# Peptides against a protein of PDB entry 4XPM, part 41

Target 1, 160 residues: chain A of PDB entry 4XPM
Amino acid sequence: VMLHSKNVKGFLENTLKPYDLHSVDFKTSSLQSSMIITATNGGILSYATSNNDVPKNSINEINSVNNLKMMSLLIKDKWSEDENDTEEQHSNSCYPVEIDSFKTKIYTYEMEDLHTCVAQIPNSDLLLLFIAEGSFPYGLLVIKIERAMRELTDLFGYKL
Target 2, 67 residues: chain B of PDB entry 4XPM
Amino acid sequence: DIKGTIAFDTHGNVIESTGVGSQRIEDIGDLSKVTLDAEGFAQVQGDSLLVHLYKRNDITLAVYTSA

## One batch from the design tools (peptide; aimed at target 1 H22, target 2 L53 L61 V63)

Design b2_p22_6_s4 (made by RFdiffusion4, then SolubleMPNN; from b2_p22_6 with D2E K18R Y19F N20G)
Fold by OpenDDE base, seed 3:
Structure b2_p22_6_s4 (fold): chain B 160 residues (1-160), chain C 67 residues (1-67), chain A 22 residues (1-22)
Amino acid sequence: as target 1 above (160 residues)
Amino acid sequence: as target 2 above (67 residues)
Amino acid sequence: SEELDEFIKEMLDAIKERFGLP
């Protein structure tokens, strides 16, 4: 059963929640954005953004629709390049992973002062994309997106 | 007394950091090269602090204490 | 999050036990 757009939206909203590792008194901020985009042209199929209590009027506001579109396109381009670059796939910014016998890769990208990670939903034309503040550790971000992707098995193999 | 912690993955990327660990992220490079015992533990000196290491399932936790 | 926290807790406890930390 394929996920409807509304169900996907709710899923992405849930991924925004922060990590609270109270065992070591470590807590993150919420993700700024969570998106599912097309691997073909970086088009946004669904997205969620965290609410900002402090109003921002900056032209480069990460939660603005225009900035999200730009970010998704830029990350898609980087991802596309890296998928065709063996050297980049062996860097510390690339995490080969296997989910239920499906292979994919998680990439981390520094976007200005933001920490991002992206992964192709296995055997699909879709990418899952997390955007976080620079204080969000990359190692934790990778864990987060991997575990989130494990809940998207309905989208495995999805072709546009 | 625990002064801080760092958890990091096999790529050297931070998973979490607290206390003095947050100021010693640069230690990860050296800590990742430390030889662990058969159970995955090690203890090393790191800039006047003792670092207690444990690795399991590709995650390394470093606990900093006073020397 | 809770799964990871539990895992980190287990690792921390293991370190405390191994090295006699409070």
Scores: peptide ipSAE 0.781, ipTM 0.953, DockQ to the pose 0.857
OpenDDE base, seeds 1, 2, 4, 5: peptide ipSAE 0.781, 0.780, 0.780, 0.780; ipTM 0.953, 0.953, 0.953, 0.953

Design b2_p22_7 (made by RFdiffusion4)
Pose (drawn by RFdiffusion4):
Structure b2_p22_7 (pose): chain A 143 residues (1-50, 63-86, 92-160), chain B 67 residues (1-67), chain P 22 residues (1-22)
Amino acid sequence: VMLHSKNVKGFLENTLKPYDLHSVDFKTSSLQSSMIITATNGGILSYATSNSVNNLKMMSLLIKDKWSEDENDTNSCYPVEIDSFKTKIYTYEMEDLHTCVAQIPNSDLLLLFIAEGSFPYGLLVIKIERAMRELTDLFGYKL
Amino acid sequence: as target 2 above (67 residues)
Amino acid sequence: DMTDEEKTELKNLYNEMYNEIF
């Protein structure tokens, strides 16, 4: 099994969109970036930006390790369930940036959102949880 | 009139804020400790501003008005 | 305690905000 590079890229581009509420006068900026990376090496499989390529590689590996350390050391952590599949959503403050990371269930891949410091964490968590619901094709993807 | 709002989750993280809500994010620590009535409502205040609370689906909404 | 009017307004505002988030 392999990834359909163009469609995953398109998916990540779609995850970039900002929230724009009218019930209250509230709107976020779009995500700074959205990436799928390996849980193993932190290598980037696909990404979308709304800052540079060099900067994404560094942050990806960093969050991979932070996530790896938290995932087996016996911040915020949100246990989630999707169609009886379990995963966890972590938030990490990366300098002035807000990030969310979660393992795609039973997969060797992580989904990572990078947003500005003004993007509320609780909202970033909801965005990534719903986005993961669209990634059933990637559940169980093994390297 | 509504002076501001804050919505926050069970971890106390913010989902959205407007008006004086964005200036009072630190209120969440107290607000999250408020025990709501049987229907999910409460009213509390730190100063001249009245905070109306409603919680459902693990999301608390606080709206700020005058007393 | 909140009045019934205040509770209705607050629920409507919550439902609207909630549906826009989700």

Design b2_p22_7_s1 (made by RFdiffusion4, then SolubleMPNN; from b2_p22_7, 15 letters changed)
Fold by OpenDDE base, seed 2:
Structure b2_p22_7_s1 (fold): chain B 160 residues (1-160), chain C 67 residues (1-67), chain A 22 residues (1-22)
Amino acid sequence: as target 1 above (160 residues)
Amino acid sequence: as target 2 above (67 residues)
Amino acid sequence: ALSAEEKAALRALFDALLAEIL
């Protein structure tokens, strides 16, 4: 069963929710953005953003969307480069993970003042991308995206 | 009494930090090198604080206490 | 060295933390 676009959008919106821990007194901000993009061109297939205070079709909204497109492309390019670089795959910015016997990698990238992480949905042409504020710790961000990918089994093996 | 915590992964990246732990992120480098016992525990004296370590799987929790 | 009680408490905190983040 494939996820419909509306379902994917809703999923991504849910990933925006912050951590608010009670075992220890720790909380994060919401993710700035959550996206599914193509690994081939960095095209955005679906996205969610926490900044909903911008009027639709406003210049600010256009700029925000354009910024997402730019970041998506940049991160895709960096990801592609790293996927072809064994040294980068062994850096502390790369987390090899297994989900239901499927192998993938989570990469962390600092984009200006933002913390980002990206992971190829296993065996697919798709990437899941989280963009957070710089205060969002990378270790937790990696955990977050790994857990999120476990909910995207319908997209495993998806080819464009 | 807990004065703070740091949780970090095997890459040395922070998972969470609280209290005095938030001000001691630089400790991760040293804490990651501490030899743990067979159960995954260790205790390290640092400054005026005692650091209690527990590692399971790929996550280490450091708890800072006064004693 | 940590006492049995301290270990138990630390393990409990760890488990509680994991339950929230995983």
Scores: peptide ipSAE 0.779, ipTM 0.955, DockQ to the pose 0.916
OpenDDE base, seeds 1, 3, 4, 5: peptide ipSAE 0.779, 0.778, 0.779, 0.778; ipTM 0.954, 0.954, 0.954, 0.954

Design b2_p22_7_s2 (made by RFdiffusion4, then SolubleMPNN; from b2_p22_7, 13 letters changed)
Fold by OpenDDE base, seed 1:
Structure b2_p22_7_s2 (fold): chain B 160 residues (1-160), chain C 67 residues (1-67), chain A 22 residues (1-22)
Amino acid sequence: as target 1 above (160 residues)
Amino acid sequence: as target 2 above (67 residues)
Amino acid sequence: SLSAEEKAQLKALFDSLYKEIY
């Protein structure tokens, strides 16, 4: 069963929620943004952002969306480069993972003062992209996106 | 008495940090090289603090105490 | 080295943390 666009949007919105660890006195901010983009051209198929205070159809919303488009394209380009770079795939910024016998990689990228991570949805033309503040530790961000990916099995193998 | 914690992955990236651990992120490099016992534990003296280590599932938890 | 009690406490903390992040 293929996920509907509305369901995907809701899923991404849910990923925005921060970690609030009670075992230790540690909490994160919410993700700034969560997106599903195409691996081919970095086009945004679905997105969620914590900046929901902006009125719809406002100039500020348009600017925010445009910024997301720019970031998604840049990250896609970096991801594409790394997918063709063996050295980068063995760096501390690359996490090979296996989900239900499907192999994929999680990459972490510093974008100005933001922490980002991106992962190809297994065997698909889609990438899941998280954008967080610099205070969000990369190790936890990687865990977050891995866990999120496990909930997107309907998109595994999705080809454009 | 826990003074702080650091949890980090096999890439040396932080999962969480609290207390004095937040100021000791640079310790990860050395802590990742510590030999653990058969159960995944170690205890390391660092500066004026004692570091208790436990690793499982590619996650290392470091707990800083005064003793 | 860590005592049995210290190991148990540390493991318990780890388990709690692990449960929260996964």
Scores: peptide ipSAE 0.796, ipTM 0.956, DockQ to the pose 0.936
OpenDDE base, seeds 2, 3, 4, 5: peptide ipSAE 0.796, 0.796, 0.795, 0.796; ipTM 0.956, 0.955, 0.956, 0.955

Design b2_p22_7_s3 (made by RFdiffusion4, then SolubleMPNN; from b2_p22_7, 13 letters changed)
Fold by OpenDDE base, seed 1:
Structure b2_p22_7_s3 (fold): chain B 160 residues (1-160), chain C 67 residues (1-67), chain A 22 residues (1-22)
Amino acid sequence: as target 1 above (160 residues)
Amino acid sequence: as target 2 above (67 residues)
Amino acid sequence: SLSEEEKKALKELFDKLYAEIY
């Protein structure tokens, strides 16, 4: 089933949910944001945020969206640089992964006190981007985004 | 009795940490170098705690105990 | 070294954790 805009939005909203690991009594906060952006320009195609207390069409909402746009652009730029940097691709902040025979990379980036994770949807012009609090461990964040991408097979190969 | 845990990946990044493990994230560097047996287990004497290691699927789980 | 009982317990804990994160 092809993902439509509403389905994508709902998907991203679901990714916001925190981990609650009962096995070891460890829990995370919710993701602050989850986005699908273009790899070309960093434009946001869809997004979800955990801060839903902002009135719709308010100045605060506009500012929030603008902040997401800014972060999206910055992360896209860093991602683009790293995709052309062999050394960065072999750092501890880069995770080569394979999903159903499709190869991609997951990058972790520190943005101020936030933990972010970005990955190109395999063979596509799209990036999946998670933004979390600093308390969200990177190893778990990587697992989270990998698992999320496995649910986006309909977007594999998507070209703008 | 478990005093804490650390789970970490092959990049040395934390997956989870609890108890005393949360205060010993710096141990990951050394724990990642420990030689495991054929089944993926090891036991390492730490500070005042014993660390039990198990690795599978590129994830290492460290369990801290008093003995 | 770990006893067989300790190995079993550790593996079980790992399995539970793994199931929760994946």
Scores: peptide ipSAE 0.796, ipTM 0.955, DockQ to the pose 0.927
OpenDDE base, seeds 2, 3, 4, 5: peptide ipSAE 0.796, 0.796, 0.795, 0.796; ipTM 0.955, 0.955, 0.955, 0.955

Design b2_p22_7_s4 (made by RFdiffusion4, then SolubleMPNN; from b2_p22_7, 13 letters changed)
Fold by OpenDDE base, seed 2:
Structure b2_p22_7_s4 (fold): chain B 160 residues (1-160), chain C 67 residues (1-67), chain A 22 residues (1-22)
Amino acid sequence: as target 1 above (160 residues)
Amino acid sequence: as target 2 above (67 residues)
Amino acid sequence: SLSEEEKAKLKELFDSLLNEIL
């Protein structure tokens, strides 16, 4: 069953929620952005952003959207390079994971002062991309995207 | 009695940090090399704090205490 | 080394933490 655009949007919006731990006194910020993009061109299929209190059609909104497009393209390019680089796949920036017998990799990338992680939705032409503030620890960010990806089984194997 | 915590993965990346642990992220390098017992536990003395370690499923939790 | 009580507390905290993040 293919997820409809509105359902995907809602899913991504939910991923923005921060961690607020009670077992230990630790809390993260919300994700800045959560996206599903194409692995081929880095095109944004769906996205959600936090603190988006920018007037519609304003110059600030345009800049924000353009920035998001730029980041998605840059991350896609780096992901593509790393997927063809054995050395990069064995670096600390790469987390091989298995979800329901489907193998994929989670990559962490520093984007200016932001912490990002990206993962190919198993056997698909799609990437899930999280963008967070630099205070969001990478170990937790990886866990977050892995958990989120487990909820996207409908997109496993999706080809453009 | 807990002064702080650090949880980290096998890549040495932080999962969470609290208290004095937030200021001792550099300890991860050494803590990751500590030999654990058969149950996944260890105790390490560092500076003036005692570090209690537990590792399971590629996640290590370090708990800092005074004793 | 850790006492059995200390191990139990540490494991409990670990489990609690994992329940929140996984």
Scores: peptide ipSAE 0.771, ipTM 0.954, DockQ to the pose 0.928
OpenDDE base, seeds 1, 3, 4, 5: peptide ipSAE 0.771, 0.771, 0.770, 0.770; ipTM 0.954, 0.954, 0.954, 0.954

Design b2_p22_8 (made by RFdiffusion4)
Pose (drawn by RFdiffusion4):
Structure b2_p22_8 (pose): chain A 143 residues (1-50, 63-86, 92-160), chain B 67 residues (1-67), chain P 22 residues (1-22)
Amino acid sequence: VMLHSKNVKGFLENTLKPYDLHSVDFKTSSLQSSMIITATNGGILSYATSNSVNNLKMMSLLIKDKWSEDENDTNSCYPVEIDSFKTKIYTYEMEDLHTCVAQIPNSDLLLLFIAEGSFPYGLLVIKIERAMRELTDLFGYKL
Amino acid sequence: as target 2 above (67 residues)
Amino acid sequence: MTNEEKNELKNLYNELYNEIFD
């Protein structure tokens, strides 16, 4: 099994969209980036930006390790269930940036959202949890 | 009139804020400790501003008005 | 809270929640 590079890229581009509420006068900026990376090496499989390529590689590996350390050391952590599949959503403050990371269930892949510091964490968590619901094709993807 | 809002989750993380809500994010620590009535409502205040609380689906909404 | 205040607050909450989750 392999990834359909163009469609995954299109998916990540779609996860970039900001929230724009009218019930209250509230709007976010769009995500700074959205990436799928390996849980193993932190290597980037696909990404979308709304800063630079060099900067994404560094952040990705860093969050991979932070996630890896938290995932087995016996911040916020949100246990989640999707169609009886379990994963966990972590938030990490990356300098002035807000990030969410979660393992795609039973996969060797992580989904990573990078937003500005003004993007509320609770909202970033909801965005990534719903986005993961669209990634059933990637559950169990093994390297 | 409504002077501001804050919505926050069970971890106390913010989902959205407007008005004085964005200036009073620190209120969440106290607000999240408020025990709501049987229907999910409460009213509390730190100062001249009245905070109306409603919680459902693990999301608490606080709206700020005058007392 | 009065019944009026509770109804207004529930309507505001439902509107805000549906905009996040739909």

Design b2_p22_8_s1 (made by RFdiffusion4, then SolubleMPNN; from b2_p22_8, 11 letters changed)
Fold by OpenDDE base, seed 1:
Structure b2_p22_8_s1 (fold): chain B 160 residues (1-160), chain C 67 residues (1-67), chain A 22 residues (1-22)
Amino acid sequence: as target 1 above (160 residues)
Amino acid sequence: as target 2 above (67 residues)
Amino acid sequence: LSAEEKAALKELFDKLYSEIYD
């Protein structure tokens, strides 16, 4: 099965869903944004945002997209730095994971008042990026992105 | 009665927090060092609350109670 | 921890875990 643009967009939209942990009466907000970007230059290949009240082709939409572009680039840069930093890879902000025998890492980054996490899609030139409010706990965010990435097997090994 | 909860991962990052647990995130450092029994349980006396611990699948759940 | 306390704690964990990994 091949992931088409529409399918990827829909996938990312689904990742926006919040957690509602009834067992302990804990709930999160929706993710602010979910993106697939290039690991090489932080270019956005696909994205979804929880704020869908912005009219298409409006100035506000342009600003929103530009903001995402900026954030994606900044996070990509930080990710690139960490991938070349052994100490950062052993910090509490880095989660080595294995999916179907493919190794990758999940990084958490605080971006202003936002909580973000990013992970390289295994053996690919692509990154999956989640942006959430500061109230979204990092441990849960990591779990979320790991689970999501397990559903992107079609992108494993994707090279630009 | 449960006064609050904290769930955290092996990196010490919060998965969830509720009640008094939300105000005691700093406890994770100490709780992560607690020796669990063979079944993955432990009980730790806090300042004024009792903390019940259970760990499985790299997730530790801490439940705060008065006793 | 008593057997009863362990059972209750495990039950809560199981519920939480299932909600996280639904």
Scores: peptide ipSAE 0.792, ipTM 0.955, DockQ to the pose 0.958
OpenDDE base, seeds 2, 3, 4, 5: peptide ipSAE 0.791, 0.791, 0.791, 0.791; ipTM 0.955, 0.955, 0.955, 0.955

Design b2_p22_8_s2 (made by RFdiffusion4, then SolubleMPNN; from b2_p22_8, 12 letters changed)
Fold by OpenDDE base, seed 1:
Structure b2_p22_8_s2 (fold): chain B 160 residues (1-160), chain C 67 residues (1-67), chain A 22 residues (1-22)
Amino acid sequence: as target 1 above (160 residues)
Amino acid sequence: as target 2 above (67 residues)
Amino acid sequence: LTEEQKKKLKELFDKLYKEIYE
């Protein structure tokens, strides 16, 4: 079973939704961006952004996409470095997780004033990347991406 | 009366924070070291507030109250 | 913590947990 491009896009758009924790009166903003990128080059295979006010194919949209490309590349590079760094893998910025017997890691990265987290889709050449505002707590962001990852079983083991 | 909350994971990262809890994120370091009872509860005096702790499924909830 | 306090705290946690993972 393989996810269609349209389905992936829709999935990523759904991940943008904020948390609204009524029990404690805590609410997050929407994710700024959600992407699936290649682990090899940081190339964007699919993405969603909460900034929907930009006209499609406009110069502003192009610039926004270019910014996403830059961030994805930077995060991919950091991820690659950390995957080869035992110390980084034992920091509080790394969460080893297991999903249906598949092991992966979730990394959190501060990007300027943004909070990001990235995780390799288990046994694949793909990374799932969330970009949020600085007000989005990392612990919750990690939970969010883990839950999202559990819905991407069709991509487990996907090789480029 | 609840004055605020902090929920945090086993890495000490915030899951949520509200009220006075939002201004006391630094408490997580100490709260994470508190010994919980067999049911996962603890009570700690923090500054001028009382902190009620409950941990389950690797999530710790801290509730700040005046008493 | 009293039993009542524990009950309330657990209930709050349950609600929070449900909201996080719903």
Scores: peptide ipSAE 0.793, ipTM 0.955, DockQ to the pose 0.964
OpenDDE base, seeds 2, 3, 4, 5: peptide ipSAE 0.793, 0.793, 0.793, 0.793; ipTM 0.955, 0.955, 0.955, 0.955

Design b2_p22_8_s3 (made by RFdiffusion4, then SolubleMPNN; from b2_p22_8, 12 letters changed)
Fold by OpenDDE base, seed 1:
Structure b2_p22_8_s3 (fold): chain B 160 residues (1-160), chain C 67 residues (1-67), chain A 22 residues (1-22)
Amino acid sequence: as target 1 above (160 residues)
Amino acid sequence: as target 2 above (67 residues)
Amino acid sequence: LTEEEKKKLRELFDKLYEEIYN
């Protein structure tokens, strides 16, 4: 079973939705971006952004995409470094998780005023990447990406 | 009456914060060290507020009250 | 914590947990 590109795009768009925790009157913003990128080069395979007001093929859209490319590359590089750093893997910025007997790690990274988290889709060459505003708490962001990964079982084991 | 809340994970990262809790994120360090009873509860005095703790499924909820 | 307080706290947690995990 494989996810089609349009299905992946739609999935990522759904991940943009904010949390609204009525029980405690806590509400987040939408994610700024959600992406699936390659672990090898940080290339963007699919992405979604909450900034949908930018016309397609406009200069602004191109610039925004370029910014995403830059961020994805930077995060991929940091992820790669951390995957080879035992100390970083034991920091509070790393969450080892197991999904259906598959092991992976979720990393949180600050990028300027943004909160990001990235995780390797289990046994794959793909990374799932969330970019949120600084007001989006990391603990909740981690939960969000873990839940998202649980819905991407079709990509488990995907090799480029 | 609840004055605020903080929910945090086992890494000490915030899941949510509201009210006075959002201004007391630094309390997580101390709250994470509090010994809970067999049911996962604790009550501690923090500054001028009472903090009610409950932990389950690796999530700790702290509720700040005046009493 | 009284039993009533525990009950209220558990209930709040349950609601929060449900909202987080849908």
Scores: peptide ipSAE 0.792, ipTM 0.955, DockQ to the pose 0.956
OpenDDE base, seeds 2, 3, 4, 5: peptide ipSAE 0.792, 0.791, 0.791, 0.792; ipTM 0.955, 0.955, 0.955, 0.955

Design b2_p22_8_s4 (made by RFdiffusion4, then SolubleMPNN; from b2_p22_8, 11 letters changed)
Fold by OpenDDE base, seed 1:
Structure b2_p22_8_s4 (fold): chain B 160 residues (1-160), chain C 67 residues (1-67), chain A 22 residues (1-22)
Amino acid sequence: as target 1 above (160 residues)
Amino acid sequence: as target 2 above (67 residues)
Amino acid sequence: LTEEEKEKLKKLFDELLKEILE
């Protein structure tokens, strides 16, 4: 059973929610964006943004989508480079993880003043991409995306 | 009394920081090298504050106190 | 660290971890 597009969209929207850690009185902002993109071309299959107060088909929406397209392409390119670079895979920006016996890697990338995190959905042609403000700590962002990927088992092994 | 906290992973990346911990992110480098006891605890002097450490499942929590 | 301090620290860690993994 595969996730429907609407279900994926809703899932991504839920990932936007911030952390509110009452135990230590630490709060984050919402994710700016959450996306599923193709590992091959960086094409956006589904996305969610925290700023949804933009009218549909407006210039602002178009600009927002274009910005996401640009970021997704840039991050995909960097990811592709790192996947072919052993040294980068051993940097502090790369987290090898195993989910239900499937191995994947989580990468953190600084994009201007934004903190981004990307991971290949295990054995798939898809990447999960989180974009957050610079105040969102990378360690927490990594945990967030790992937890999110654990909920995307239907996409494990998905090939284009 | 807790003056602040830092939680960080094995890569030295911050998970959370509060209080004085937010101003002492640079301590992670040294804190990550502290020898922990068999239960995963340690206590170290950090500047003018005492740092209480606990590590489990690749996450280290540092709690800053005055004593 | 005293046993009491360890317990408090562990409890804080557990609470933090629980919130992170919710």
Scores: peptide ipSAE 0.772, ipTM 0.955, DockQ to the pose 0.924
OpenDDE base, seeds 2, 3, 4, 5: peptide ipSAE 0.771, 0.770, 0.771, 0.771; ipTM 0.954, 0.954, 0.954, 0.954

## One batch from the design tools (peptide; aimed at target 2 A42 H52 T65)

Design b2_p23_1 (made by RFdiffusion4)
Pose (drawn by RFdiffusion4):
Structure b2_p23_1 (pose): chain A 143 residues (1-50, 63-86, 92-160), chain B 67 residues (1-67), chain P 23 residues (1-23)
Amino acid sequence: VMLHSKNVKGFLENTLKPYDLHSVDFKTSSLQSSMIITATNGGILSYATSNSVNNLKMMSLLIKDKWSEDENDTNSCYPVEIDSFKTKIYTYEMEDLHTCVAQIPNSDLLLLFIAEGSFPYGLLVIKIERAMRELTDLFGYKL
Amino acid sequence: as target 2 above (67 residues)
Amino acid sequence: SSPTDDEKDALKTLYDELMNEIF
């Protein structure tokens, strides 16, 4: 099994869209970046930006390790269930940036959202949890 | 009139804020400790501003008005 | 203090509208 590079890239581009509410006068900026990376090496499989390529590689590996350390050390952590599949959503403050990371269930892949410091964490968590519901094709993807 | 709003989750993280809500994000620590009535409502205040609370689906909405 | 019925209805309406836009 392999990834359909163009469609995953299109998916990540779609996850970039901001929230724009009219019930209250509230709107976010779009995500700074959205990435799928390996849980193993932190290598980037696909990404979308709304800063530079060099900067994403560094952040990705850093969040991979932070996630890896938290995932087995016996911040916010949100246990989630999707169609009886379990994963966890972590938030990490990356300098002035807000990030969410979660392992795609039973996969060797992580989904990573990078947003500005003004993007509320609770909202970033909801965005990534719903986005993961669209990634059933990637559940169980093994390297 | 409504002076501001804050919505926050069970971890106390913000989902959205407007008006004075964005200036009073620190209120969440106290607000999250408020025990709501049987229907999910409460009213509290720190100062001249009245905070109306409603919680459903693990999301608390606080709206700020005058007393 | 407790909210009146009108205040409870307004809060519920605002809450439902907000959740529909978020979700």

Design b2_p23_1_s1 (made by RFdiffusion4, then SolubleMPNN; from b2_p23_1, 15 letters changed)
Fold by OpenDDE base, seed 1:
Structure b2_p23_1_s1 (fold): chain B 160 residues (1-160), chain C 67 residues (1-67), chain A 23 residues (1-23)
Amino acid sequence: as target 1 above (160 residues)
Amino acid sequence: as target 2 above (67 residues)
Amino acid sequence: MKLTEEQKKFLEELFDSLLKEIL
């Protein structure tokens, strides 16, 4: 089973939706961005952003994409460093998880005023990356990205 | 009556917070140390509120009430 | 302090609602 690019894009767009807890008065903002990037270079394979007011192919859109590229690269670098650091893997910013017998890790990173989390898609050369506002709780962000990964089984084991 | 809620993970990170819970995020440290019964429940008297705890699958839910 | 069965059930239901449709 293989995901088409349009399906991946649509999936990422769906992850942007805010969390609205109906049982109590709790609602988050939408994710700022959701991306699948390469673990090797931090290259963006697919992305979605909640800021859709920018005209397509405009200079503003290009700048926005460039910003995403920069963030993805920075986060990939941090992830790479942490993957080679046993202490970081045991820090409060690392969540070891197991999905269908595959082991991976979720890392939370604060980027200026933004809350981000990144995780390697199990046994793959791909990373899933969520970027949210600072008001978005890390605990929720981690659960969200874990559940998202569980829906990306087609990408498990994907090698570049 | 519920005055607020906090849900948090084993890392002490917030999942959700409402009402007075949003103003008591610092309680997570103490709440995480509360001994739960075999089913994952506990009830703890706070400064002015009663805290009802339920933990399952490494997630703790705290509900603040007046009684 | 001990919770009643009703209180426990309430917490369980609230907990369940918490984890629904995070995505």
Scores: peptide ipSAE 0.715, ipTM 0.950, DockQ to the pose 0.745
OpenDDE base, seeds 2, 3, 4, 5: peptide ipSAE 0.712, 0.710, 0.711, 0.708; ipTM 0.949, 0.949, 0.949, 0.949

